Peptides against a protein of PDB entry 5T59. Designs and how they scored, part 84

Target 1, 112 residues: chain A of PDB entry 5T59
Amino acid sequence: TTPTMQSTSLLTEHLGYPPISLVDDIINAVNEIMYKCTNAMEKYLMQRNIIGKKDFSDEIKIGTAKLESLLENSVDKNFDKLELYVLRNILSIPSDLLEENRFRLLHHEKLV
Target 2, 90 residues: chain B of PDB entry 5T59
Amino acid sequence: EHIRFQRLVQVCNKALEESIRKLQSWEKIHECFPNYGQTREGIENLTVCQQQVIKLWSNLSRVEFDAIFHERSIEEKLNQLDDLINKARS

## One batch from the design tools (peptide; made by RFdiffusion4, then SolubleMPNN)

Design b2_p18_6_s2 (from b2_p18_6, 6 letters changed)
Fold by OpenDDE base, seed 1:
Structure b2_p18_6_s2 (fold): chain B 112 residues (1-112), chain C 90 residues (1-90), chain A 18 residues (1-18)
Amino acid sequence: as target 1 above (112 residues)
Amino acid sequence: as target 2 above (90 residues)
Amino acid sequence: SLKKKAEERKKEAEEIEK
């Protein structure tokens, strides 16, 4: 189930930012890291593209592209799962805290 | 008592581990370079490359995720959330 | 793509923060 608007609002107040912002930071970070890794791999191999009298540049480019795609797919899959889990199970408020009395408690704690 | 931040770290680590798993397979690496990997020097280069990429992945993710967690004060916030929940239920 | 999805999430976050 998708988090309720009330839950999002309360968590935003508590965190100082919307819960999705944390997930966004994580995803953006892993995205950057992913391409840094694939780029490093390509650069490393392209500097070693000639073995003997044979140039393997084309094969290296194709191969690294395949690995990049593989990594992209895996990252996408696993961090989609992460997003769902974080928003539903970690950055979530139990239903009992969404009641009026508990809502007041959250505000009270913030003010103290 | 405090469980949410621990869970966050766990799921992040799991996602990172599962994401890099395919690159940890020598077979997957080698099949992408069928001719290059038939040479001794090519195998050596691929081996080093694989190891370095995995290390880079691990190191960068650790540094960046820790930075995010710090900037967002997420450990403190999640601990506070746990405390609020526990207090409400007591 | 992951990049595209990340950008979409960023836009969503910005809208919520307003």
Scores: peptide ipSAE 0.173, ipTM 0.907, DockQ to the pose 0.028
Fold by OpenDDE base, seed 2:
Structure b2_p18_6_s2 (fold): chain B 112 residues (1-112), chain C 90 residues (1-90), chain A 18 residues (1-18)
Amino acid sequence: as target 1 above (112 residues)
Amino acid sequence: as target 2 above (90 residues)
Amino acid sequence: SLKKKAEERKKEAEEIEK
């Protein structure tokens, strides 16, 4: 289930930023890392593209692209799961705290 | 007592580990370079490349995720959240 | 794609912060 607006508001107040912002940072970071890795791989192999009398540049480009796609798919799958887990189980407020008296607790603690 | 931040770290590590798993397979790497990988030098280059990219993945992810957690003060905030929840249930 | 999703998340976060 998707977090409620109330939960999001309370967490935003507590965190100082919306919960989704943390997930956004994580996703952006892994994307950057992913492409740095694939780029490094391609560059490394392209510097070693000739073995004997044969030039393997085309095969290297195709092969690296395949590996990139493979990594992209895996990252997409696993970090989609991560997003759901983080938002539902880590950055979440139990229903009992959303009741009227307990709802004020988070706000009160901030003021004290 | 404080469990949320630990869980965050665990699920991040799990996601990173599962994401790189296929690149850890020599068979998968070799399949992408069928002719290149039939040469001795090609095999050597692919082996080194595989090792380097995995290390790069691990190092960059550690540094970047730690930076994010610090910038967002997420450990402190999650600990506080745990405390608030526990207090409310007491 | 993750890139597209990241962009969407950024937009959502900005909207919430208004």
Scores: peptide ipSAE 0.173, ipTM 0.907, DockQ to the pose 0.027
Fold by OpenDDE base, seed 4:
Structure b2_p18_6_s2 (fold): chain B 112 residues (1-112), chain C 90 residues (1-90), chain A 18 residues (1-18)
Amino acid sequence: as target 1 above (112 residues)
Amino acid sequence: as target 2 above (90 residues)
Amino acid sequence: SLKKKAEERKKEAEEIEK
């Protein structure tokens, strides 16, 4: 289930930023890394595109694109799971702390 | 006592490992380069390329994720969260 | 795409911060 608004607010106050911001940073980072990897792969192979007087440039481009797609799908799947897990289980407030009296405690700790 | 940050690191590592798994498959790599991979030199190039990409993936992810965790002070914040929860339950 | 999703997350984060 999606975190409650109350949980998000409390965590935002605690963290100094919304919980989703952390996930956003992670997703952005892995996205950048992914394309750096695939770009490096393509460039490496394109520098070695001629073998036995045969030019494999087209095959390399197609192949690296396929690998990129494969990686994209995998990253998307796994980091969607990560997002859900982080927001639900790591950046979460237990139900008992969402009670009014416990809410006060969190505010008290911040203000003191 | 402090468990949330550890879990964060674990799930990040798991996601990274699972994400790169397909590229760790030689069969999958070779399938993308059916003719290129039929040459000796092509196989050699693909092998090196595969290894380098995996290493690059690992190194970049480590550096970038550590930077994120530092910039967000997430270890400290998660530890504090654990402490708050523990205190409330004590 | 991841890029698109990342942008969506940014928008969401900005909305929450407001």
Scores: peptide ipSAE 0.176, ipTM 0.907, DockQ to the pose 0.028
Fold by OpenDDE base, seed 5:
Structure b2_p18_6_s2 (fold): chain B 112 residues (1-112), chain C 90 residues (1-90), chain A 18 residues (1-18)
Amino acid sequence: as target 1 above (112 residues)
Amino acid sequence: as target 2 above (90 residues)
Amino acid sequence: SLKKKAEERKKEAEEIEK
């Protein structure tokens, strides 16, 4: 279930930013980390590409690319689940509190 | 009493752990380098590389996610949300 | 891709903040 406009508005007011912004930060961070890791792996192995007078550069490039793809797929899958969970269960307002009384309470607490 | 932030941390950690799990498999690493991994030096290099990348993953994730949580004041905000919900139900 | 999706979400978030 997608968050309602009302929930989004109330949470945005409470947080000072839209709930999706937090998720965006997390996703952007993990993407950056992912590529830093794969890049480090490639560079490390490419510095050690010659063994016994044989050059393994091509194999290393292909292998690291495969690992990158593997990691990308896993990150995509797991953080898609994370996004849904966070928005539905953590950054959410229970339906019973989406009444006028609860709305007033949020405004009152913010002003006091 | 305060549960939302704890859950956020838990699901983040779980996502990170599940994401790196395949790279923790030596078999998966070795199959990507079939000839390189047939050499003694190659095996040694791959072993070190695997260990380093996993550590890098863990360290960077910790630093970056903590920074995000701090910048967004998410612990405080989620605690407040819990309090508001509990108050409304009382 | 996840990166592309993140960028799209960022744009949406910025629009909501305005």
Scores: peptide ipSAE 0.168, ipTM 0.907, DockQ to the pose 0.027

Design b2_p18_6_s3 (from b2_p18_6, 5 letters changed)
Fold by OpenDDE base, seed 2:
Structure b2_p18_6_s3 (fold): chain B 112 residues (1-112), chain C 90 residues (1-90), chain A 18 residues (1-18)
Amino acid sequence: as target 1 above (112 residues)
Amino acid sequence: as target 2 above (90 residues)
Amino acid sequence: MLKEEAEKRKEEAKKIEE
């Protein structure tokens, strides 16, 4: 189920970059988005930290940190699954194409 | 015929949806702000905040992922891969 | 009033989750 070195090489040649690079881009992007979201949430609430005579700044900081942790854990879990799925099922070469005659076909198609 | 790129989009969307699910729970949001959420104004602020974050999550992810897919030419490359596989099996 | 608002917000959140 794990991608072979040969498969990785063929895909790298086809894509122009290693398959893992695409996954890295996706994961880096979602992480950036995640922190932008949590930061925006904290800033929004901190602008509304006083209700009546009470200052909820400390509670807001703690609460947003908790939400960030929840989101971070969920992102890690779901995108780890995504990474495995993409590399195994999307960016993959079927075993029948790993034969010598099939390799020649792939190289020939690229050159023509 | 061409299935790999569609699958990529689907699994990305699924991962994004499942990742944000906990923030879609009002109960979980409220639990993080137990006293703040006991005020009318606090509830209103949390509600708006929740909605804004979810929208921001959706919009940013769409824009960024589309940019990645374009920069990596992944639709074209995956379609070509599908074609190569289908041709080899014919 | 507070309880009613809380319930209303919960309903809205459920719609977002769906």
Scores: peptide ipSAE 0.166, ipTM 0.893, DockQ to the pose 0.025
Fold by OpenDDE base, seed 4:
Structure b2_p18_6_s3 (fold): chain B 112 residues (1-112), chain C 90 residues (1-90), chain A 18 residues (1-18)
Amino acid sequence: as target 1 above (112 residues)
Amino acid sequence: as target 2 above (90 residues)
Amino acid sequence: MLKEEAEKRKEEAKKIEE
C-alpha cells in the first residue's frame, strides 16, 4: 500500500525530513557512483585504445556506452524496488499507531 | 527488537549487488567489445577494467551510503521508531 | 574466484596471440 499523508506527516516530524528525502539521497548517490564507474572504465580503456596498428577508440566509446546503458537500466529497476520497499515497509507507521490514542502517544513521547 | 535499520542496510546491499551483476558477466563485457576483445592485450585490459569497476562500485557505494545514513541519523531514528511501535503495542 | 577466472582469461589471451 502507498504511504498515507498522515504517515508521511508523522514520519517527517519524527525524522526531521520527509521520508522520500532519504530515498532521494540514496538514488542520487547511486546515480553519481554509476557515472563515475562508467567514466572510469572509458578513461581506462581510452588510455589503451591502440593495439598493434589499430585504433579501437570508436569501439571503446560505443562499448562503454552500451555498458552504461545496461548498468543504468539495472540501477533504475533495482532502486525502484528499493524505493517502494523502504517507503512501504521501513519508513512506515502501522495502522494501529495511526489511531487517535496512538497519535497522542507519539506526540507525548516527543514532548517528554 | 530493532529491525528497520538492519532491513534498510540489507535492501541497499541487495540493490547494489543486483545492479552490478550484469557487469560481473564476462560474456556481456566481451560482447560490448567484439574486436577489441579478440586481442590478447584487449582481453587483459577488459579483465582489469572489469575488476576495477566492481571494486570502485563497492567502495564508493559503501562510503556514500554510510555518509547518507549518518547525515540523516537514520539508524537512531529507525530504532526510535521501532521502540515507539513496540511501546504502542505493549 | 574472480582472480582465478581473470588468470584463466589471461592465459587464453596469450594463446590467441600465439
Scores: peptide ipSAE 0.208, ipTM 0.904, DockQ to the pose 0.029
Fold by OpenDDE base, seed 5:
Structure b2_p18_6_s3 (fold): chain B 112 residues (1-112), chain C 90 residues (1-90), chain A 18 residues (1-18)
Amino acid sequence: as target 1 above (112 residues)
Amino acid sequence: as target 2 above (90 residues)
Amino acid sequence: MLKEEAEKRKEEAKKIEE
């Protein structure tokens, strides 16, 4: 089930930030890491672009770009799944706690 | 008792592992460099490059994700959430 | 020799996949 507005509000109060903010941080981080990895790979190979008097610079650039695309597609797929799982199963409030009496309990715990 | 943070770590690790899986394939690497990979020296360079990028991926992910978890106090918050749920059901 | 080296590197790569 998708998170309700009430659940999101309660979790935001509990966390001090909206649940999606955590996911955004994770996704932004992995995107940055992905770029650093592909950049490092290209630089490493470009320092080794000449073999037997043949220059492979163009092939290296094209090949690295292909790997970057491959990694990007995989990251997008897997972290979309992660986002859904985190928001539905980790940063979630059971339906029984959304009742009035249970709602008061959450607020009470915050105040105590 | 406390299960949510453990789940978060697990799914993060799974996503990271699945994302890098295709780069772990030598066949995929070699296909991207068909002529470069037809030289001995090229094969050696690609092998080292593959190993290095995988290590970099792992190390950077660990450092950055731990930093996020700390900044967001997510372990504490998720443990508290577990406690609230357990208390409400008791 | 080139072919042999290629096979060796493939084996190493497989270990990384595991």
Scores: peptide ipSAE 0.169, ipTM 0.893, DockQ to the pose 0.025
Fold by OpenDDE base, seed 3:
Structure b2_p18_6_s3 (fold): chain B 112 residues (1-112), chain C 90 residues (1-90), chain A 18 residues (1-18)
Amino acid sequence: as target 1 above (112 residues)
Amino acid sequence: as target 2 above (90 residues)
Amino acid sequence: MLKEEAEKRKEEAKKIEE
């Protein structure tokens, strides 16, 4: 089920930040890591671009770009799934706790 | 009793593992460098490059994700959430 | 020689994947 506004509010109060902020941090981090990895790969190979008398610079650039695209697609797919799972199953409030009396309990616990 | 943080770690690890899987395939790597990979030195360079990038991926992910979890105090918060839920149901 | 080297590297790559 999709998180409700009520759940988001309660979790925001509990966490001190909106649940989506955690996911955003994770996704931003992996994207940064991804490009660092592909950049490192390209630099490593470009330092070794000449084999014998042949210059493979063009092939290296094209090849690393292909690998970057492949990795990017995989990251997008898998972390979209992660986002959905985290927000629905980890950062979630059970429906029984969304009732008025249960809602008050959670709010009261924070204030006491 | 506490299950949410464990699940978070698990799904993060799974996403990272699945994301890097294609780069762990030598066939995929070689296909991107068809002529370069037909040389002895090219094969050697690609092999080392593959190993290094995978290690870099793993190490950076560990450090960055742990930092995020710490900064967000997510383990403590998720444990508290579990406790609240369990208390409410008792 | 090239074939032998290629096979060796493929085996190493498989170990990384595991």
Scores: peptide ipSAE 0.168, ipTM 0.894, DockQ to the pose 0.025

Design b2_p18_6_s4 (from b2_p18_6, 8 letters changed)
Fold by OpenDDE base, seed 2:
Structure b2_p18_6_s4 (fold): chain B 112 residues (1-112), chain C 90 residues (1-90), chain A 18 residues (1-18)
Amino acid sequence: as target 1 above (112 residues)
Amino acid sequence: as target 2 above (90 residues)
Amino acid sequence: SLKEKAKKRKEEAEKILK
């Protein structure tokens, strides 16, 4: 189930930012790291592109691109799962706290 | 008592581990460089490259994720959330 | 893709903050 607007509002007040913002930070970070890794790999191999008298530059470019795609697919899959889990199970408010008497708890605690 | 932050760290680590798993396969790496990997020097270069990339992945992710968690004060906030929930259920 | 998703969210967030 998708988090309710009420839950999101309460969590935003508690966190000081929307819950999705944390997930976005994580996703942005892993994307950046991913491309840094693939770029480093390509550069490393391109500096070693000649073995004997044969130039493997074209193969290296194609190969690193394939590995990048492989990594992208894996990151997409696993961090989509992460997003869902975090928003539903970690950054979540149990339904019993969203009832009338308990709904005010988070807000009240902030004000006191 | 405090479980949410621990879970966050766990799922992040799991996602990172699962994401890099295929690059940890020598077979997968070699398949991308079929001719290059048939040379002795090529194999050596690919081996070092693979190791370096995995290390880079691990190090960067640790540093960046810790920075995010700190900037967002997420451990404190999640602990507080746990406390609020526990208090409400008591 | 995650890249596209993150990019869109970032752009939206920046727009709201302005």
Scores: peptide ipSAE 0.380, ipTM 0.937, DockQ to the pose 0.030
Fold by OpenDDE base, seed 5:
Structure b2_p18_6_s4 (fold): chain B 112 residues (1-112), chain C 90 residues (1-90), chain A 18 residues (1-18)
Amino acid sequence: as target 1 above (112 residues)
Amino acid sequence: as target 2 above (90 residues)
Amino acid sequence: SLKEKAKKRKEEAEKILK
């Protein structure tokens, strides 16, 4: 299901960068956001770790770690699907444009 | 006429929504803090925390993804791609 | 993992740009 080399080359020429670069930007961004969110959650709760006479610091650390893992797994799953979809269906060249005559047209249009 | 960029936005939003869905479950949040969540104050803190995280997720993703799309000029490039395809099929 | 893949690609891209 990987895009063809020809398609990748044409799209790279068109975009000015490889299609995968866009996906990588998205993935890097969401990963950064993910850890910012989990870090914020932990810090917020750790500032409120004592209720009454009981210290819940250990429970908070464990709990936030579990939530981080859940979020991480979900992000991995969903954005892996996103990567596949984007590269296959959005950043793709239809077969009719990969034919000899249409290929020349596309190349010509980009150079003129 | 122009469909690819719209699809890109849609799939990005879907991925973001699906990714945060589990954190939107109060049950799952509470399960991670069984004793803390047995206190009134703990419940209040968890509630606020959950809301803030979800908002932070949404806001940061919107800003960062829009920035990426702009820097990569992806809307323009995808529109051009659509035009080329349509022209070839005409 | 997705993170690891992205990291690897980033490193490769940086090498190419230099």
Scores: peptide ipSAE 0.362, ipTM 0.935, DockQ to the pose 0.029
Fold by OpenDDE base, seed 1:
Structure b2_p18_6_s4 (fold): chain B 112 residues (1-112), chain C 90 residues (1-90), chain A 18 residues (1-18)
Amino acid sequence: as target 1 above (112 residues)
Amino acid sequence: as target 2 above (90 residues)
Amino acid sequence: SLKEKAKKRKEEAEKILK
């Protein structure tokens, strides 16, 4: 399940940004990297599309598209897991710190 | 004492490694280029391409993720969070 | 997709920061 509103607020205050922002940065980065990689692959092979008397351009385009899809699916799967794990287990506040006395502690530390 | 940032790095690395896993398979690569990969030159090109894309993936991800971690000061923030939790429990 | 999710969140963030 999603973190509580209280946890999110406290973490936002502590981090200076919402926890999900970090995840979004990571996801955006990997997406950009992914397409840079696939694009580079396609360009590399397209510069080498003719072997002998045969032009493999069509096969290269189809093949690289398949690999892109494969990579995309894998990225989706693994970084969805990452998002859940980070938000639930790393950027999380234990229940005991969500109690009244511990809540004050977090605010106190910020002010000091 | 400080565990959260280490975990973050670990899960990021795991996600990156698992994501590129299928591209590390020569069989998967070759399967996408059945005729091209039947030529000697094609095999050579695919081999180099595979190696280069994996290196590119690794290098770009390292640089970009480190930049994100720095910009978000996440190591410091997570260490502080660990300290707060430990202090509260002691 | 992850791309779509990230794009939506990015757009929302840009709106907030604008």
Scores: peptide ipSAE 0.377, ipTM 0.937, DockQ to the pose 0.031
Fold by OpenDDE base, seed 4:
Structure b2_p18_6_s4 (fold): chain B 112 residues (1-112), chain C 90 residues (1-90), chain A 18 residues (1-18)
Amino acid sequence: as target 1 above (112 residues)
Amino acid sequence: as target 2 above (90 residues)
Amino acid sequence: SLKEKAKKRKEEAEKILK
């Protein structure tokens, strides 16, 4: 399940920022990249919108929008999985270290 | 010994690869441009476009994610976390 | 959506952390 408040607090202290902040940076970045890619694709094709005597501008706009949607859905799915994995398995503290004695140890290591 | 940062990189790469997979499908690309893709020139343009967008995706992701990891000092922090855990278990 | 979620958390983070 979701990380405990205790784990989050300890990791925040260790990292200097909440664990979710890293994930948010990643997600924000990929979102930006995604739209840059789709925009570039549209621009490229729109510069090549006329073939022969036919103008494909409308089809290009619709098509690129569909691809953007496809990519967006895939990004949503995969980076939701990433978020869960990172928070549970990477930015996590083992349960044995969340005990009172171990909790103190983590604080001690930071303070000393 | 140090495993968390490696896992972070791996999961990021996996997410990026899985995300772009649909755009790597020529069939998916062509389906979005049914008439445009019936022309020789259209096919050529779509082919180049597909290749370029995939490369752009890869390059931008690499640069931006590396920047994030650096700004957050995440490799160092995760290594320290590994060390702390290992030390506590010793 | 991922975009909406990220945007929301970003706004919250800016208010709290900055």
Scores: peptide ipSAE 0.367, ipTM 0.936, DockQ to the pose 0.030

Design b2_p18_7_s1 (from b2_p18_7, 10 letters changed)
Fold by OpenDDE base, seed 1:
Structure b2_p18_7_s1 (fold): chain B 112 residues (1-112), chain C 90 residues (1-90), chain A 18 residues (1-18)
Amino acid sequence: as target 1 above (112 residues)
Amino acid sequence: as target 2 above (90 residues)
Amino acid sequence: DLKKKIEEILKQAEEEFS
């Protein structure tokens, strides 16, 4: 089930930030790491672009671009799944705690 | 008792592992460099490159994700959430 | 401190690659 507005509000109060902010940090980080990896790969190979009398610079550029695209697609797919799982199953409040009595408990714990 | 943070770590590791899966395939790497990979030196360079990029991926993700978890105090917050849920159900 | 430490680790990791 999709997180409710009430759940989001309560979790925001508990966390000190909206649940989606954690996911955003994770996704932004992996994207940065991804491009650092592909950039390092390209630079490494471009420093070794000449073998014998042949220059493989063009092939290296095309090949690393293909790998980057492949990695991008995989990252997008897997971290979209992660986002859904985290928001639905980890950063979630059971329906029992969304009732009035349980809601008061959450507020009480914060104030004490 | 405390399960949510463990789950978070698990799904993060899974996502990272599945994301890098294609680069772990030598066949996929070689396919991107068909002529370069026909040379001895090319194969050697690609082999080292593959190993290094996987290592870099692992090291950077570990450091960055741990930093995020620390900055967001997520282990503590998730443990508290588990405790609240357990208390409410007791 | 943490930010600086992370930057150093990142730099070292990239240097080890090259």
Scores: peptide ipSAE 0.198, ipTM 0.927, DockQ to the pose 0.505
Fold by OpenDDE base, seed 5:
Structure b2_p18_7_s1 (fold): chain B 112 residues (1-112), chain C 90 residues (1-90), chain A 18 residues (1-18)
Amino acid sequence: as target 1 above (112 residues)
Amino acid sequence: as target 2 above (90 residues)
Amino acid sequence: DLKKKIEEILKQAEEEFS
């Protein structure tokens, strides 16, 4: 099921913010974490770029970039699924509560 | 009774776990450093690097996601939502 | 206060990378 404008409005009133804002925070956070991880890997290996008399700096930079790309693709895929699940199944109002009598109950609980 | 917040935590953990799975593969790591990984010292460095990045991923995600959940008061709000739904159906 | 505390924890985690 797709969230309706009505359910979004009710949830926004309940949460104090639009449901999508929570998902945005989560996605922004994981993106930040992702780049911190890849940056840490590169720095760690670049401090160990010379083995014997051979400099592996170029290979390290290319390799780390490949790992970053791999991680980016996985993050995008899995957190797209997360977004759909959260908005449809967690931050959702059952259809039976979107009737007139049920609307009043939600508003009443907020006021009381 | 309260199920929505538990589900949120579960799906977040699943997404994080699935996202880092490729980096947990030694084969994938080694493929990115074909010549570096042909040296003993290189293998040792890559092994430690792999372990540390997985640890960093776990630690950062825990702290950041907990902070988000706190700032959004999401556990309380989802529990209230569960209660409202249960009350409406009673 | 909370934000600063979190930033400190994150910084410590990054520094432990070894």
Scores: peptide ipSAE 0.201, ipTM 0.927, DockQ to the pose 0.434
Fold by OpenDDE base, seed 4:
Structure b2_p18_7_s1 (fold): chain B 112 residues (1-112), chain C 90 residues (1-90), chain A 18 residues (1-18)
Amino acid sequence: as target 1 above (112 residues)
Amino acid sequence: as target 2 above (90 residues)
Amino acid sequence: DLKKKIEEILKQAEEEFS
């Protein structure tokens, strides 16, 4: 089920931040990690770019870029799924708790 | 009893594992370096590079995600959420 | 402090890339 506005508000109050903020942190982190990895690969191979008097620098640059693209696509796909799952199934409030009486209880627990 | 944080960790790990799968494919690696990978030395370099990048991916993700979870106090918050839900259903 | 520590760990991890 898709998160409701009410659920988002309640979770924001509970967490101290909007649920999406956690996901954003995760996604930003993995993106940074991704580029660090590809950069490391390129640097490593560029230090080993000459084999048998042949310079493979251009191929290394192109190849690393291709790998980066592959990784980007995979990261995007999988972490989009993650975002959806987290927001729907982890950072979510069951519908029964969104009822009037349960809503009051949740607020009461926070205020007391 | 407390399940949400565990699920969060699981789905994060899954996403990380699925994401790095392409780099775990030697075929994909080799395809990106068709001529370089035709040399013995090139193959050796690519092999080490592949191993190292996977290791780096794992290490960086562990450190960064743990930091995020800590800064967001997410385990505590999710446990509290579980408790609230359980209490409401009691 | 924590941020700096993390940065150091990350840097070390990158340097270990053999």
Scores: peptide ipSAE 0.201, ipTM 0.928, DockQ to the pose 0.482
Fold by OpenDDE base, seed 3:
Order: sequence, then structure tokens, then C-alpha cells
Structure b2_p18_7_s1 (fold): chain B 112 residues (1-112), chain C 90 residues (1-90), chain A 18 residues (1-18)
Amino acid sequence: as target 1 above (112 residues)
Amino acid sequence: as target 2 above (90 residues)
Amino acid sequence: DLKKKIEEILKQAEEEFS
């Protein structure tokens, strides 16, 4: 099932925020974590850039950039799937509750 | 009875695990450092780096996601949603 | 202060990268 405007409104009332806000927080967090990880890798290796008499600084910079790209692509793919699943299957209201009488019930329960 | 929050945690963990999978491959790591990885010291450094970044990924994700769930009160809200749905169907 | 506690945990995690 696909989220509807009705579901979004009801869930926003229930949550106190739009469902998409939770997903945005999650995605923003993982993006921040991703760049912290790649930065830590580069820093660690750059402190160990000289082996013997050879300086591997350029290779380290290129290599860490490649790893960042790989991680970025994987994060984008997997968290796009997460977004769809959360909005469709977790932060969702069954169709039988999307009737007028059911809307009233949910609203009433919140007020009581 | 309460299923939605459990599912949220599960899908978050799955997304995190699948995202870091490429970095868990030694072959992928070594391919990014072809000459550096031909040295003994380079291999040692890359090995430690790989282990540490995976650990950092796990630790940061746990702390940040738990904070988000707390700030959004999502466990309580999802449990309430489950209860409302179950009540309506009973 | 939850925010401060989280920041400290994050800082410790990054410093342990070795």
C-alpha cells in the first residue's frame, strides 16, 4: 500500500510531527556518520603515509576517496529502501481505519 | 501485539549492515590501495584501519539512532498506534 | 544534558580509532 494524504495527516497528529521527519533524521544521521568514518580512515592512513622511503600520500587520498564513493552509493541504495519501507509499512494506517468513523475514533482517543 | 517499533529497529539495523558490507571486504579495501597494500606495513595498517572503521560505524550508528528514537518518542508512539489498530479490529 | 552526553560518547569513539 502507498501512503495517502489522509494517513499523513492522521499520523502527523498522532506523532506530533510528519512521518517524513523521522526518516529525514535517520538519513541525515547516517550521512554524517559516513563522512566521519571516511575522514577517520584518511587521517589514520595519512599518519602512516611513509613506508620505507616511499610516500604513499597521493595513493591514500585517492584510495579513501574511492572507499567513500563505494560507501556513499551503498548508503543511498539501502536507506532509500528503508525510507520506502518505513513510510509504507511502519508509519502507515490500514485502509480499514481510513474511513470517516475510524478517523473520528483516532481523534477522540487522542483527546481523551 | 506491538510489532511496528521492532520492525523499525530491524530495518534500520539491516540498512546499516548492508551499507557497510563493501568495507567489510578485504578485497575491496586492498583494491583501493594497490601499491600501499603490497608492503607489509601497509597491509598491517589497512587491516587495523578496516577493523576500526567498522567499529566506529557501529558505535556511532547505535548512539545516533537511539538518540533520534528517544527525541521522537517513536517506541511509545508506535506502540500506541498498534494498540489503536488492534482495538479497532476487535 | 543528553546532547552533551552524546557528544562525549561520539568524541570518545573517534579517539579510540587506533
Scores: peptide ipSAE 0.194, ipTM 0.927, DockQ to the pose 0.450

